# Peptides against a protein of PDB entry 2AUS, part 109

Target 1, 323 residues: chain A of PDB entry 2AUS
Amino acid sequence: ADIKREVIVKDDKAETNPKWGFPPDKRPIELHIQYGVINLDKPPGPTSHEVVAWIKRILNLEKAGHGGTLDPKVSGVLPVALERATRVVQALLPAGKEYVALMHLHGDVPEDKIRAVMKEFEGEIIQRPPLRSAVKRRLRTRKVYYIEILEIDGRDVLFRVGVEAGTYIRSLIHHIGLALGVGAHMAELRRTRSGPFKEDETLVTLHDLVDYYHFWKEDGIEEYIRKAIQPMEKAVEHLPKIWIKDSAVAAVAHGANLTVPGIVKLNAGIKKGDLVAIMTLKDELVALGKAMMSTQEMIERSKGIAVDVEKVFMPRDWYPKLW

## One batch from the design tools (peptide; made by RFdiffusion4, then SolubleMPNN)

Design b2_p17_3_s1 (from b2_p17_3, 7 letters changed)
Fold by OpenDDE base, seed 2:
Structure b2_p17_3_s1 (fold): chain B 323 residues (1-323), chain A 17 residues (1-17)
Amino acid sequence: as target 1 above (323 residues)
Amino acid sequence: SAAERELEELRRRIAEL
């Protein structure tokens, strides 16, 4: 998520009308909620599905969805997309995750050996999905991006781990314990990151949401609930982006594919088949789609389908029809 | 536990909505 992508400008003369659309930071509170994502601190105990049901009850919502399941016993970062933004979770499912884990060893191991063996688990690992997973139990590779040991206290090892989506930390700890020769289990697990969502000032509890909704509805104070909800555009910060002309926005909002003439600027390194975010010049999310061209092809070609539009988010009336 | 009490209080608050 921290990769700064270069921005290539294709049309340096393209302007945007300030009267059209609703920029993320200028949405009325009701519209902000309709296009919102909560960076939730999930408590240990409930399922991710129960927590989503509770948020719907607390905030009086018809629809919500989460950006990737946490086990009942696991706490921490659970992005919850609201109402019209609910399907933006598709951008978060493939995103990298970070955890802090407490591993308990079943025997005494010298600290230097713990550090050496845990370093060998950085990179590609082979995992089998657990029996309780809805995923087919096929052996698969997963990336461990980094392991950072935070503390070693006898048989207790506290560590930070960055992983590819759908890596099982419990299985990683089991394999580390086998490699150490004593065995190990996961004592505690917290998710500290899910793509662009991390432990920061935007992280809120379910108790906070109860309080903040009450302050809005009973006291008329919208500030707290406004700050507790991020714009849906936050959920696509980690994706490659394509920014389009005002004249192309309404067509894409009607479900038309993005053609090359509609592109104003784009990120470098887009490959054919990548999930991309289509943005306005005001950084509003129009749609998610599949790149049908590379960045280089989108620069060199004058015509053709650049993006196959899979999911529209923007209403059809925010920009005028100019085609 | 403290976490179980916090979760029970949360369930109570949500049930009263």
Scores: peptide ipSAE 0.424, ipTM 0.925, DockQ to the pose 0.925
Fold by OpenDDE base, seed 5:
Structure b2_p17_3_s1 (fold): chain B 323 residues (1-323), chain A 17 residues (1-17)
Amino acid sequence: as target 1 above (323 residues)
Amino acid sequence: SAAERELEELRRRIAEL
């Protein structure tokens, strides 16, 4: 999520009509909820699916989806996309994650050896998915981006770890324990980050959601529920973006592929096959799609399909048909 | 535990909705 992407401007004179669309911070409360994502603090105990079902009941919603499963015993950051935003979880599922983990060692190990061995687990690791995973139990590589030891108290090691999506921290701890020669298990786990969602002022509990929905429906106070829900655009902050002309928005919202003439600006480093977010000049999410060209090809070419549009989010009527 | 009590209270509040 922290990869700063350069923005290349293709049309420096492109303007946007302020009367068209609904910028993320200017949505009426009902519309904000329909295009919302909750940065939920998942409690320990329930499954991620039970928590999504509870949010649907609390907020009177028909649809919701989560940005990546947390095990029942695992707490912390669970992005929950609401209603019309539900499909934005496709952007979050492959996103990097951070955890704070408590590892318990099954024997005494000198602190210097703990630190040295844990540092060797930064980089590529080989994992086998657990039996309870819906994923085929094939060996696969996963990247550990960083390991930060926070505290060592005898046999208890508290650490922060940044990982590729679908890295099993329980398996990582097991392998660290084997490398230390004493064995280890995961005592506690909390997810502190899921892509652009982290522990910050936007993190809310299920209790908060009950209270904030009550304040809105019974007391007429929308402020709390408005702050508890992030715009769906938050869920794509980590993706490479392509910003399009107002004249291209309605076509893409109708499911047309993005063509090169519609591009105003784009991120550097897009490759063919990348998942990209198509944005308006007001930073509204129009669609997710697959890049059919590199950034360089999108700059150099005058025509052709730039993005194969897979998932439209924007309503068809927010921008006029200008074709 | 405190977490079990919080979850029980949450389940109660959700059941009352």
Scores: peptide ipSAE 0.425, ipTM 0.926, DockQ to the pose 0.935
Fold by OpenDDE base, seed 1:
Structure b2_p17_3_s1 (fold): chain B 323 residues (1-323), chain A 17 residues (1-17)
Amino acid sequence: as target 1 above (323 residues)
Amino acid sequence: SAAERELEELRRRIAEL
């Protein structure tokens, strides 16, 4: 997820008008909230839906959505996209996840054997979704990117795990326990990462949100609520990006597909069918869409549809119509 | 638990909104 994508420049002379748009750092507080994402520390107990409902009540919002369900007992990183940014959660659903898990073994196993067997679970694993999952109960392959054992205390194994979206840690632990020959269960689980959102200074509690909203509304102090809300552009940092001319922004904001002449710069390694973020030269998110060309095709071609625009975020009036 | 008490306090604070 932290792979810095190379940036290929097609037009090195392309300039942007500083009077157009609202860069993430220059949004008034109300506009910042309208295009915001909270890196929430979800408490254990409530559902992800209850937590979203509470955020809507706390912040007086009409709409919000979360970047991937955490079970009631699971704590940690839950991205919550607000108002006009609500649809940006689609970018987070396919994103990799990290967890810290406590596995309890049902028998005694030598530490060296625990370490050896857990290392064999790095890579591709076969899983079946749990009965309570809305996902069809088909066997599916999932990638475990890494397993890092943090601590072993007798039968308790604390570990960090990086996984493909929709990997079930409970099922992973069950299979590890079978491979160890003693059985195991998941005692505790915390999500420490969801794509670009991690445990850092941007992580906030529901209590923090109550306090920060109060400080803004009653005391006129915007600083806390401003810091508690990330710009929606944060939610697409992990995606390949295409930066477009000012003259193309309004058309894309009206739902027009991005054509090759509108491209100023783009990330390397875009494939046909990839989810891409269309950005202004001020790093404002215009839209999400499906790449209809590779990076190479977008460089070599003079015309054609580069991106099929699926979801527009930018208002139609931030940039002038230049058509 | 401490977590249950924090959650109950949160529910109280949200109910007062």
Scores: peptide ipSAE 0.413, ipTM 0.923, DockQ to the pose 0.938
Fold by OpenDDE base, seed 4:
Structure b2_p17_3_s1 (fold): chain B 323 residues (1-323), chain A 17 residues (1-17)
Amino acid sequence: as target 1 above (323 residues)
Amino acid sequence: SAAERELEELRRRIAEL
């Protein structure tokens, strides 16, 4: 669910200098790429790492990283963070995912029973990671946020599923098949969402990237490659945000922790220990960090460390030192 | 498959870069 986060204003008089920084919509193309994330339509066949290597080759990049592994046979939404944005993937790893799955049943089951049993898998489920997963094979609870049956054709069940990060759809389908009494397997899987990235006009293929890079380098047309790359700020849209004074930006960009006096506005519902995005008043991502206070503590306190800054993204020179 | 052909063409295009 897109959690609508209320914005609490602490300083309603705080202004931002229009000459400082590079808002997500005002980056030169080279800078846009350096701070970019591609909403890639991963084809079936390659690993997510092969696809990242191909993007680096296509776009002549030194660094890139993906926002959560898709199995070789799985297609769809793979966020790929570029260059200086590469580490923004840490915001996407814990994000919810949506899939469209085709489940094949190993026997005939009445449609009413299929619908009833699949609805029982909404909510908390117990899973063990697959043997092929780099994750420790401990039993763990995962949330299934919703299951939407799209089509039932005999033994084939097409459904949309929203899940917590690291829910295994193959394992879910196996357990649904067991609960139906006939068994089932995952025939097809496509990821349709990874946090803020979804199937929309920003979704691009690897073929599109080859073409769009060519149009830029050979024809001087930057429009296509600019549109194919999202600003890194897209990758943090789902996180709770803290907006800071212009005078605090350079300090945070140098790796200083955010103190309470630097806060202009913040989202409601931040808890101690939450991953938060530190933003400028122009919605530029400065850093990711761990909240050391709740939203309420950040409102009530006049001093102290609000955020332990874990990863800086913004260059140190975009804002002046004002301390 | 069509998907295998598209992937082969993609690999060709990337190899030519």
Scores: peptide ipSAE 0.430, ipTM 0.927, DockQ to the pose 0.928

Design b2_p17_3_s2 (from b2_p17_3, 8 letters changed)
Fold by OpenDDE base, seed 5:
Structure b2_p17_3_s2 (fold): chain B 323 residues (1-323), chain A 17 residues (1-17)
Amino acid sequence: as target 1 above (323 residues)
Amino acid sequence: SAEAERLAELRERIASL
């Protein structure tokens, strides 16, 4: 999520009509909810699916989905996409995660040895998915981006870890314990980040959502529920983006593939096959799709399919048909 | 035990992040 992507401009004269669309921060409250994502603080105990079902009841919603399962015993950052935004979770599933973990060692180990061995687990690790995972139990590599030891107290090691999606912290701790020669287990785990969602002022509890919905429905105060729900565009901040002409928006919103002439600006480093976000010049999410060209090909070519549009989010009527 | 108290403190720190 923290990778700043260069923006390459193809058409520096492209303007946007301020009367068209609904920019993320200018949606009426009902529309904001329809295109929203909650940065939920998941409590320990319930499943991620139970929590999504509770949010649907609290907010009187027909549909919602989560941006990546937390185990029942794990707390912290669970992005929950609402209503029309529900499908944006596909952008969050592959996103990097951060956790704070408490590892308990099954024997005494010198602190210097703990620090040295844990540093060796930065980089590529081999994992076998747990039996309870919906994932085929094939050995797979995963990236550990960083390990930061926060505290060592005897046999208890508190650490922050940044990982590739679907890295099992329980398995990491087990392997660290084996490498230390004493064994270890995961005592506690909290997820502190899921792609663009982190522990910040946007993090809300289930209790907060009950209260904020009450303030809106009974007292007419929309401010709290508005702040508790992020625009769906937040859920794609970590993706490479392609910004399109106003004249191309309605076609893409109807499910047409994005062609090269529709591109105003784009991020550097797009590869063929990448998941990309198609954006308006007002940073509204039109669609997710698969890049059919690299950034370089999208710059050099005058024609062709740039993005195979897989998931449309924008309503068909926000922008006029200009074809 | 001092170990149980420290483990509780470490858990509280994880929950307060």
Scores: peptide ipSAE 0.025, ipTM 0.712, DockQ to the pose 0.044; fails the geometry check
Fold by OpenDDE base, seed 1:
Structure b2_p17_3_s2 (fold): chain B 323 residues (1-323), chain A 17 residues (1-17)
Amino acid sequence: as target 1 above (323 residues)
Amino acid sequence: SAEAERLAELRERIASL
């Protein structure tokens, strides 16, 4: 997820009109909320759906959605996209996840053996989805990007793990326990990262949201609720980006596919079929779509459909129709 | 670091369960 993507410029003379659009830093508070994502610290106990319902009640919202289910007992990073941003969660579903887990071993194992065996689980693993998952229970491969052992206390192993989306940490721990020969179970789990969302200064509780909404509505202080809500553009930071001309923005905002002449700059390494974010020159999210060309094809070609637009976020009136 | 403090808090939470 932290791969710095090179930016290739196609049109170095392309300018943007400062009067058009609403860049993330210049949105009025009501508009900021309409295009917002909360980096929520989900408490243990409630479901991710119950927590989303509470946020909707606290902030008086019609719509919200979360960037990937946490089990009731699992705490930590739950991105909650608000109102018009609700569908940006589709960018977060395929994103890598990080967790801190407590594994309890069912027997005594030397620390050196624990460390050696856990290191062998870095890379490709075979998993079956649990019975409670809506996902088809077929065997599948998943990537473990890294395992970092934080602490070993007898039979208790605290570790950080970076994983591909839809990796089941409970299943990983079960397989580690089998490989150790004693068995193991997941005692505790916290999610510390979901794509671009991590445990940082943007992480807020349900209690914080109650207080910050009160400060805004009763005291007229919008600063806290503004800081508690990230712009929807945060939810696409990990995606490859294509930046478009001001003259192309209104067409894409109306649901037209992005054509090659509309491209000003783009990330390197886009492949056909990749999920991409279409951005303005002011770093506003216009739409998500499927790349129909590689980066190289988008550079070399003078015409054709570059992106099949799947989901528009920008209102149709933020930029003028110039066609 | 703020990350080390959050890890310490997480360890305390896990140890208190």
Scores: peptide ipSAE 0.015, ipTM 0.604, DockQ to the pose 0.043
Fold by OpenDDE base, seed 2:
Structure b2_p17_3_s2 (fold): chain B 323 residues (1-323), chain A 17 residues (1-17)
Amino acid sequence: as target 1 above (323 residues)
Amino acid sequence: SAEAERLAELRERIASL
């Protein structure tokens, strides 16, 4: 999520009409909620599904979805996409995750040995999903991007870990404990990051949402609930982007595939088969789709299908039909 | 240590939830 992607401009003369669309920062509060994502601090205890059901009740919503399950006992960053944005969670499911974990060792191990062995778990690891997982229990590789030991207190090891989506920290800790020769278990786990969502000023509790919704409905104060909800575009910040002409927006919003002539600018390093976000020149999310070309092919070609459009988010009427 | 304070803050954040 932290990799700044280069932006390649194909059409430097392309302008956008300020009267068309609804840029993220200019949405009326009701529309902002309809296209919103909450960076929720999930409490320990409830399931991610129960928490989503509570948010729907608190905010009087018909639909919501979460950006990747946290176990009941696990707290922290749970992105919850609202209403018309609900399907944007598909962009967050494959996103990297960060956790802070407390590992308890079942025996005494010298600190130098703890540090050395934990460093060997950076990189590719073999995991088997737990029995409770909806994922098929096949052995699979996962990436551990980094392990940062924060504290060692006797048998307690506090560490930060960055991992590929669907890495099981409980299983990682079990394998570390086996490698140390004493065994270990996961005492505590908090998720500190899910793709573009992290512990920052946008992180809100269920209590915050109750209070902020009350201030809006009873007192007419929108500012709190507006700040507590991020625009759906936040949920695609980590994806490669393609920005399109105003004349192409309505076609894509109707479910037409993006063709090369519609592209104004795009990120470098798009590969065929990548999930990409199709954006307006006002940074509004139009759709998610599968790249049918590389960035280089999208630059060199004058025609053809650039993106197979899989999920439309933008309403059909925000931009005029220009065909 | 700044690390023990972060652990205490994390435990307090986990316990205050």
Scores: peptide ipSAE 0.022, ipTM 0.675, DockQ to the pose 0.051
Fold by OpenDDE base, seed 4:
Structure b2_p17_3_s2 (fold): chain B 323 residues (1-323), chain A 17 residues (1-17)
Amino acid sequence: as target 1 above (323 residues)
Amino acid sequence: SAEAERLAELRERIASL
């Protein structure tokens, strides 16, 4: 998520009509909710599915989905995509995660040895999914991007860990405990990040959502519920982006593949097969798709399918058909 | 220790949600 991607401009003369579309900051409250994502602070106790069901009840919604399961006992950052945005979770499922974990050691270990061994778990690790996972129990590699020891209090080790999607912190702690020779278990776990969603001013509780919905419906105060819901575009900030001409937007919104002539600007470092976000020049999410070309091929070629459009988000009528 | 207090604070933050 933190990789600053260079923006390459292909068409520096491309303008956008201010009358077309609904930029993320200019959506009426009902439309903002329809294309929203909540950065929920999931409480410990409920399942991620129960929490999504509660949000649907609180906000009177037909559909919602979460950006990656947290176990019942795990708290913290759970992105919940609403209504028309529900399928934007596809962008969040493969995104990196950060956690703060409390590991309890089953024996005494010198602090220097704890620090040394935990540092060895940065990089590629071999994991087997737990029995509770719907994922087929095959051995697989996962990346641990970083481990930051925050605190060591005897047998209790508090640490921050950045991991590839589907890394099991419980399994990591078990393996650290084995490497230390004393064994260990996960005492506490909080997710502090899921892709672009982190612990910040956008993090809200279920209680906050109840109150903010009440202020809107009973008192006519939209401000709180508006701030509590992020635009769906937030959920794709970590993806490579392709910005398209106004004349291409309606075609993509109808499910047409993006062709090279429609590209105005794009991020550097797109590879064939990457998940990409197709954006308007007003930073509105049109669709998610699979890159069929690299950034370089999209620059050099005059024609061809740049993106295989997998999921449209934008309504078909926000931009006119210009063909 | 300030360390034990931070661990306690984290436990409280996790439990208070």
Scores: peptide ipSAE 0.018, ipTM 0.617, DockQ to the pose 0.052

